# Ledger of designs, part 296: peptides against a protein of PDB entry 7RZF

Target 1, 358 residues: chain A of PDB entry 7RZF
Amino acid sequence: PFQEEHLKQLYKIVPIKDIRNLYVTFPIPDLQKYYKSNPGHYLGHLIGHEGPGSLLSELKSKGWVNTLVGGQKEGARGFMFFIINVDLTEEGLLHVEDIILHMFQYIQKLRAEGPQEWVFQECKDLNAVAFRFKDKERPRGYTSKIAGILHYYPLEEVLTAEYLLEEFRPDLIEMVLDKLRPENVRVAIVSKSFEGKTDRTEEWYGTQYKQEAIPDEVIKKWQNADLNGKFKLPTKNEFIPTNFEILPLEKEATPYPALIKDTAMSKLWFKQDDKFFLPKACLNFEFFSPFAYVDPLHCNMAYLYLELLKDSLNEYAYAAELAGLSYDLQNTIYGMYLSVKGYNDKQPILLKKIIEKM
Target 2, 358 residues: chain A of PDB entry 7RZF as posed
Amino acid sequence: PFQEEHLKQLYKIVPIKDIRNLYVTFPIPDLQKYYKSNPGHYLGHLIGHEGPGSLLSELKSKGWVNTLVGGQKEGARGFMFFIINVDLTEEGLLHVEDIILHMFQYIQKLRAEGPQEWVFQELKDLNAVAFRFKDKERPRGYTSKIAGILHYYPLEEVLTAEYLLEEFRPDLIEMVLDKLRPENVRVAIVSKSFEGKTDRTEEWYGTQYKQEAIPDEVIKKWQNADLNGKFKLPTKNEFIPTNFEILPLEKEATPYPALIKDTAMSKLWFKQDDKFFLPKANLNFEFFSPFAYVDPLHSNMAYLYLELLKDSLNEYAYAAELAGLSYDLQNTIYGMYLSVKGYNDKQPILLKKIIEKM

## One batch from the design tools (peptide; made by RFdiffusion4, then SolubleMPNN)

Design b2_p27_2_s4 (from b2_p27_2, 13 letters changed)
Fold by OpenDDE base, seed 3:
Structure b2_p27_2_s4 (fold): chain B 358 residues (1-358), chain A 27 residues (1-27)
Amino acid sequence: as target 1 above (358 residues)
Amino acid sequence: MDPVEILKKRMNEDTDEYLELALNLKP
């Protein structure tokens, strides 16, 4: 376990590759015994959320961060880490203290709102979907993974333990959240900008780094993180599938798409799944406009329109992705292409959102 | 993707080296 001397430390690390990463890490108790409630997953889901009012949304709006990941990681025996990892922009590298302030503001928002059972239920439902429709892993990798976790879980639960949430434990969520404090922080910044400014070399890989104590004034600034009114809990994910019914194969099912609707303005082809028998669909739309590529102005306007449309849909993109839905929008020489893929149950909801923004 | 799965995936990629380093660095 890390002693007090190992806390409130800043590590400046020189990468081999041109990357800019920030790792904000917190030593936490071993949560393995709490796998049925998985409080670290609950917090990772919220802290790592990408929707409106999320930590990432705010940091991205400032141009400081490209991506954010939050979650627990195994440590040594008897402890874990909670990690917030961000991909930094060049500007974000200059604002690391303020980025971390925003992290603590979001954590403070989570404290103020308290544990939400509906968020736990959403995590439970998402994980149940992920488990039920998990892709076949390579047998050797899977058996090795299972063998590695057999010491943590009963044999009967070993297949489900990583996915199936059973118990809402607000006390454990609060316990982990109480460890996410500035006095318990370890910060690592990975950037080539530290080249020639390091004083230590790691023994295994020869990685150059510098260690510094985080100034008490900075720790106090983070301890006094106010509630930032820009941070909000996510809304309920409307895209989580609940119906997994597989429709029977039609007697006249063709191996190729059949034309099922033909009108002056639209043609519709349909092919039933005759191979996979999954509660999934792939919707593909080709929109034709005689104006899309008439001249360079119209071409640029069609491009700009699609970029604006994509941007306007960003509020749904993450929630859809979590729920196993995806969409793609592309310009074509004839107009626009839209695809919607994933679980069929909530595809109409996502499609409606797309159409409402069009 | 689930943030935890993304973390696990990213932690299995090139960024894992520096994270492991950062987690193991001591004074």
Scores: peptide ipSAE 0.174, ipTM 0.729, DockQ to the pose 0.476
Fold by OpenDDE base, seed 2:
Structure b2_p27_2_s4 (fold): chain B 358 residues (1-358), chain A 27 residues (1-27)
Amino acid sequence: as target 1 above (358 residues)
Amino acid sequence: MDPVEILKKRMNEDTDEYLELALNLKP
């Protein structure tokens, strides 16, 4: 167990590669016995969210952070860590204290809103989809993995325990949130900018580092983190599939796409899946415009239009990705290409949103 | 994706080393 002397520490680490990372870590109780509720996954989902009003959205808007990940990691026997990891920009490296302040503001927002059963349900549904459509693992690796997890889970649950959420436990979510405090923080900054400024070397890998106590003023600043009105809980993910029915193969199914609609303004080809038998579809649209590539001005206008369209759709991109949907928009010499891929159930919703922004 | 699996996928071997260092360093 970490004693008080191990908390409120800052580690400055020199990497071999030119990377800039921040790790904000919190010792938490061992949550292994609570795998059915997985409160660390719930918090990691919210803290690591990429949608509007998220922590990452605000930190990106300031130019300080490129990526953010949140979640639990196993520690030594009897405890775990909750970790918030960010990829820092050069500017973000200068604003680490303010980045961590924003983390605590977001955590304070989560405390103020309290545990949300609908968010748990989304996590449950996403994990159920991931379990149901999990790729076949290599038998040897799978057997070794199963043998390892048999120490943690009943034999009957060993296949499902990592994926299937069963119990909403708001008490455990609040318990973990109560550990995410400035007085319980361990910070590591990884940057080549610390080269020649370190005083210690790690024994196993020879990694150079410096350890410093975080000043009490900084801890107090983080403890007094206010509610930042820019932080909001995510909206419900409307793209999560619920229907996984696979339609029977049509008697006249061709091995090649068949032309099913031919008009002056549109042609439609269709091919039923005869190989994968997944509740997935691939929609491809080619839009033809004689003006798209007529001259450099029109070409640039078409490019700018597409960039603006992509920007306007960015609010849906993360939610769609989480739900196993993707879209792609490209300029072509003939006009524009649109692709929508993934689970077929909610593709019409995503397609409608794309069309409404066009 | 499980945030833990996302962490594992986004963390390369070098990043894992620095994380382990950050987690295990004691004064």
Scores: peptide ipSAE 0.129, ipTM 0.721, DockQ to the pose 0.423
Fold by OpenDDE base, seed 1:
Structure b2_p27_2_s4 (fold): chain B 358 residues (1-358), chain A 27 residues (1-27)
Amino acid sequence: as target 1 above (358 residues)
Amino acid sequence: MDPVEILKKRMNEDTDEYLELALNLKP
């Protein structure tokens, strides 16, 4: 258990690799017994969200952070950690205090909004999809994993316990959120910029580090984190699949794509899945323009158009990814290529969003 | 990707060492 002297500490760590990471960590109670509600997953989903109004969106807009992850990690007996980890830019390394302020502003936003049952339901649905369509793991690794978790879960639940959310527990969400406070923080910054500025060496790996108490003024600054109007809860993910029906194989199904539509303006090829039998599809579109590669000016305009199109679609990218959808847009010498992949149920929604931005 | 799964994956990479260090360092 961490005592008060172990809290409000800053660790400056020298990495072997050229990496810049920030770890903002909070000791939390052991949540293992609450696996059916998994309040740490709920908070990790929101804190780690990448959509508009998210913590990452704001930090990325400032050029301070490339990636952000949030979630719980097992600790020693009787406690866990909640961790917010970010990949820092060179500029972000200079703004760590402000980055952490924004983290506490987002946490304060979560307190102000309170636990949302619809967010829990979204997490539940996403986890159910992930469980149902989980790829086959290597049998040996899987068996060893199951053997390890048998200590934590009833035998009848051991296969599902990591995925299936059953209980919305706003009280537990609030309890964990109450531990995410500046007075309970441990900060680690990993950067080569601390080389030659360390005074300690870790015994096991020989990692050089410096430990400092976080100044009370900085703690107080974080404690007084206001509501930042840029932070918003995510919108409902419209891309989460709900229909998993697999259509029967057609009697005339060919082993190769068949031309099912041929017009002056379009050709459509179709291949039914005869191998995987998953509720997934791959939509591939090749757009032809006589102007795409006629001269350097048109080529550059086509490039700029595609970059602008990609940028305009960024608002959907994360939500689509979470729902097991992806899209890709590429310039070709003849025009443009679009692919949409993943669960077939909501592909028309994503495709419509793409077309509306074109 | 689920942020928790991303965290689990990243925690299984070389960054895990520094995280474990950060978590286990005592004053």
Scores: peptide ipSAE 0.165, ipTM 0.734, DockQ to the pose 0.470
Fold by OpenDDE base, seed 5:
Structure b2_p27_2_s4 (fold): chain B 358 residues (1-358), chain A 27 residues (1-27)
Amino acid sequence: as target 1 above (358 residues)
Amino acid sequence: MDPVEILKKRMNEDTDEYLELALNLKP
């Protein structure tokens, strides 16, 4: 277990590659026995959320962070870590204290709102989808993985234990949140900017680093993290599939897309899946405009329009991705291309959201 | 994807090394 002397530490690490990462880590109790509730997954889902009012959204708006991940990781000797990892911009590297302050503000928001059963249910549903449609792993790798996890789970549950949430345990969520405090923090910053400023070398890989105690003043600033009104819990994910029915193959199913609708304004081709038998679809739309490529001005306007459209859809992008949906928008010489892919059940919802922004 | 798997996928192989280092470094 980490003693007090191991907490409130800052590590400045020199990478081999030109990367800028921040790791904010918290020692937490071993949660393995609570796999059915998985409070660390719940918190990782919220802290790592990318939607409006998320931690990432705010930090990205500041120009400090490109990506954010939150979650639990196994530690040595019967403890775990909760980790918040961000990819830092050059500017973000100068604002690490403020970034961490925002992390604690978001954590404080989670404390203030308390555990949400609907969020747990979404996590449960997402994991159930992921489990049900898990790709076939290579047998050797899969067997080795299963052999590894057999130490942690009953044999009957070993296949499902990583995915299937069964119990909403708000008490455990609060328990983990109580460990996510400045007094329990270990910070690592990975940047080449620390080259020549380190005083230690790691024995195994020769990684150069410097260790420093985080000043008490900084800890106090983080302890006094107020509620930031920019932080909000995510909205419910409308894109989570619930219907996985696979329609029977039509007797007249063609090996190629068949023209099923031909009008003055639209042509529609359809190909039923005869190979994969998944509750997934690919919708591809080509929009034709006589103005799309008429002159450089119209080309630039079409480009700007698409960029604005993409930006306006960012609020849905993450929720769609979590639910196994994706979309793509591209300019073409004839106009615009739209693709919607993934589980077919909620594709109409995503398509409607796209059309409403067009 | 498991947030941990998302974490692992977003963490390049190199970032995993530095994370392990950060987690295991003791005074």
Scores: peptide ipSAE 0.179, ipTM 0.726, DockQ to the pose 0.477

Design b2_p27_3_s1 (from b2_p27_3, 12 letters changed)
Fold by OpenDDE base, seed 2:
Structure b2_p27_3_s1 (fold): chain B 358 residues (1-358), chain A 27 residues (1-27)
Amino acid sequence: as target 1 above (358 residues)
Amino acid sequence: MTPFEKVLAKKEKEIETSEEILHIIFS
């Protein structure tokens, strides 16, 4: 167990690769026995959320962070870590203290709102979808993985334990949140900018680093993190599929797309899935405009229109991706291309949102 | 890999790819 002397530490690490990373880590109790509720996954889902009002959204708006990951990691026997990892910009490397302040403001928001059963239900549903439609793994790798996890889970649950959430445990979520405090923090900054400024070498890999105590003033600043009004819980993910029915193959199903609608303004081709038998569809739209590529001005206007459309849809992109939906928008020499792919159940919702922004 | 598994695996791998860094943090 980490003693007080191991907490409030800053590590400046020189990477081999040209990377800029921040790791904000907290020692937490061993949560392995709580796999049915998985409070670390709940917190990782919220802290690592990419939607409006998320931690990442604010840190991106500042130009400090490109990507953010949050979650639990196994430590030594009897404890785990909760880790918030970010990819830093050059500017973000100068604002590490402020980035961590924003992390504690978001954590404070999670404490103020308390555990949300609907968020747990979304995590449960997403994991159930992931389990149900999991790709076939290579037998050797799969067997080795199963043999490893047999040490942690009952034989009857070994296939489901990593995926299927069963119990909402707000008490465990609050317990983990109570460990995510400035007094418990271990910070690592990874940057080549620390080259020649280190005083230690790691014994196993030869990695150069410096260890410093975080000043009490900085710890107090993080302890006094206020509620930042920019941080909000995510909205409900409306794209999570609930219907997985596979329609029977039509008697007249053709091996090629059939023209099912022909009008002066539109042609529609359809092909039923005869190979995969998944509750998924691929919608492709080609929009034709004689003006899209008539001259350089119209071409640039069509480009700008599409970039503005993509920007206006960005609020849905992450929620759609989590739910196994994707869209693609491209300029063509004839006009515009739109593709919508993934689970068929909620594709109409995503398509409607795209059309409403067009 | 489902998009969700890719997001999770990307999230897990970004934490995993730094075993050296994690060894320093865990030491």
Scores: peptide ipSAE 0.083, ipTM 0.665, DockQ to the pose 0.413
Fold by OpenDDE base, seed 1:
Structure b2_p27_3_s1 (fold): chain B 358 residues (1-358), chain A 27 residues (1-27)
Amino acid sequence: as target 1 above (358 residues)
Amino acid sequence: MTPFEKVLAKKEKEIETSEEILHIIFS
């Protein structure tokens, strides 16, 4: 267990690879016994959210961070860590204190809003989908994994324990949030810029690092993190599938795509799935324009149009990805290509959003 | 791997991939 002298520490670490990372870590109680509620997953989902009003959205808008991950990690016996990890830009490396301030502002927002049952329900639904449609793992690896987790879960639950949320426990969410405080923080900054500025070597890997106490003034600055009005809880994810019905194979189902619509303005090809029998579809659209590649000006305009369209769709990208949907937009010599892939249930919603932005 | 599993696995892997760094943080 970390004693008080182990808290409020800053580690400056020299990586072998040219990477810039920030790790903001908090010691938390062992949450293993709470796997049915998984409060660490709830918090990791929100802190690691990428939608509008998220921590990442704000940090990315400032050019300081590229990616953000939040979640629990196993520690030694009887404790865990909650970790917020970010990929830093060169500019972000200069603003680590302000990045961490924004982390505490977001955590303060989560405290102010309190635990949300609807967010838990989305996590539950997403995990249930992931469990139900989990890809086949390599038998040997899977068996070894199951054998390992048998120490932690009842035999009857061992297959489901990592996925199925059963209990909304706002008390446990608040308990974990109460550990996410500046007085409990351990910060690691990973950058080659610390080369020649370290005074310690890690015994096992030979990693060079410097350990410093975080100044009390900085801790106090983070303790006084206000509510930043830019931070908002995510909106409900409209893309989460709820219907998993698989339509029966048509008697006239062809092994190849059949032309089911032919008009002056459109051709539609259809192939029913006869192999996978999953509630998934792939929608592919090729748009033809006589102007797309007529000259360099039109080509550049078509490129700019597509980049603007992609940018306008960024608000949906993360929510769609979480729900097992994806889209792709590409320029072609004839016009534009659009693909929408994933669970078929909410594809019409995503497609409508794309078309409304076109 | 579903897109959701990819997001989770990306998120989990980014936390996992720094065993060296985590040893320093956890020591």
Scores: peptide ipSAE 0.093, ipTM 0.668, DockQ to the pose 0.422; fails the geometry check
Fold by OpenDDE base, seed 5:
Structure b2_p27_3_s1 (fold): chain B 358 residues (1-358), chain A 27 residues (1-27)
Amino acid sequence: as target 1 above (358 residues)
Amino acid sequence: MTPFEKVLAKKEKEIETSEEILHIIFS
């Protein structure tokens, strides 16, 4: 276990690749025995959320961060880490202290709101969907994975333990959240900008780094992180599928898309899945406009329109992706292409959201 | 992989791809 002397440390690491990453890490107790509640997953879901009012949304709005990941990771010797990892912009590399302040402001927001059972339920439902519709893995790899996790889980639960949440444990969520404090932080900044500014070499990989104590003043700034009114809990994910019914194959099912509707304004082709038998659909829409490609001005306007439309849909993109839905919007020489893919149950909801923004 | 699993796996892989970094953090 890390002693106090190992906490509040800053590592400046020189990568082999041209990357800029920040790792904010917290030593936490071993949570393996709590796999049925998985409090680290709950916190990782919220901290790593990408919706409006999320940590990433704010940091991205500042131009400091491109991507954010939050979650637990196994440590050595019966402890774990909670890690917040961000991809830094060049500007973000100059604002690491402020980025971490925002992290603690978000964590403080989570403390103020307390554990939310509905968020746990969404995590449970998402994991249940992931489990139920898990792709077939290569037998050898799968067997090796299962053999590895047999050390951690009862034989009866080994297949489900990584996926199926059973118990809402607000006490454990609060316990982990209480470890996410400035006094318990280990920070790693990864950038080539530290080349020639390091004083240590890692023994196994030869990675050059510098280790420094984080100044007490900086720790105090993070300890005094106020509630930032820009941070909000996510809204409920309306895209989580609940109906997985597979309709029986029609007797007259064609091997190719059949024209099922032909009107002056629309043609509709349909092909039933006769191969995969999944509760999924692919909706493809071609919109035709005589103005889409008439001249360079109209082309540019159509491009700008699509970019604005995409931007206006960003609020749904992450929630849809979590729920196993995706959409794509493209300009074509004839107009616009829209694709909606994933679980069929909530596709109408996503499609409606898209249409409402058009 | 479901899109969710891809998001999770991307999130997990972004943490995994840094074994060297993690070794320094764990040391």
Scores: peptide ipSAE 0.075, ipTM 0.675, DockQ to the pose 0.424
Fold by OpenDDE base, seed 4:
Structure b2_p27_3_s1 (fold): chain B 358 residues (1-358), chain A 27 residues (1-27)
Amino acid sequence: as target 1 above (358 residues)
Amino acid sequence: MTPFEKVLAKKEKEIETSEEILHIIFS
């Protein structure tokens, strides 16, 4: 277990690759026995959320961070880490203390709102979908993985334990949140800008680094993190599929798309899935406009329109992606292409959101 | 892989790709 002397540490690490990363880490108790509730996954889902009012959304708006990941990681026996990892911009590398302040403001928001059962239910449902539709792994890799996790889970649960949430444990969520404090922080900054400024070498990999104590004034700044009104909990994910019914093959199913509607303004082709038997669909729309590519002005207007449309849909993009839905919007020489792919159940909801923004 | 699994796996892999860094943090 980390002693107090191991906390409030800053590591400046020189990478081999030209990367800029920040790792904000917290030692937490071993939560393995609580895999059915997985409070670290709950917190990782919220902290790592990419929607409006998220930590990432705010840090992106400042131009400091490109990507954010939050979650638990196994440590040595008897403890874990909670890690918030971000990809830093060049500007973000100059604002690490302020980035971490925003992390603590978001964590403070999570404390203020308290554990949300509906968020747990969404995590449960998403994980159940992921488990149910998991791709086949290579047998050798899979067997080795299963052999490894047999040390942690009952034999009967070994296949499901990593995925299936069963128990909402607000007490454990609060317990983990209580460990996500500035006094417990270990910070690593990874950047080539530390080259020639290090004094230590990591024993196993030869990685050059410097270790410093985080100043008490900085810790105190983070301890006094207020509620930032820009941070909000996610809205409910409307795109999470609940119906996985596979319709029987039609007796006259053609191996190619059949024209099922032909009008002066629209043609519709349909092909039933005869191969995969998944509760998924691909909706492809080609919109024809005689004005889309008439001249450079119209072409640029059509481009600008699509960029604005994409921007207006960005609020749904992450929620759709989490739910196993995707959309694509492209300019064509004839107009616009729209594709909606994924689980068929909530595709109409996503399609409606797209149409409402058009 | 579902897009969710891809997001999770990407998020998990981004944490995995730093074993060296994590070794320093865990030491």
Scores: peptide ipSAE 0.093, ipTM 0.671, DockQ to the pose 0.412; fails the geometry check

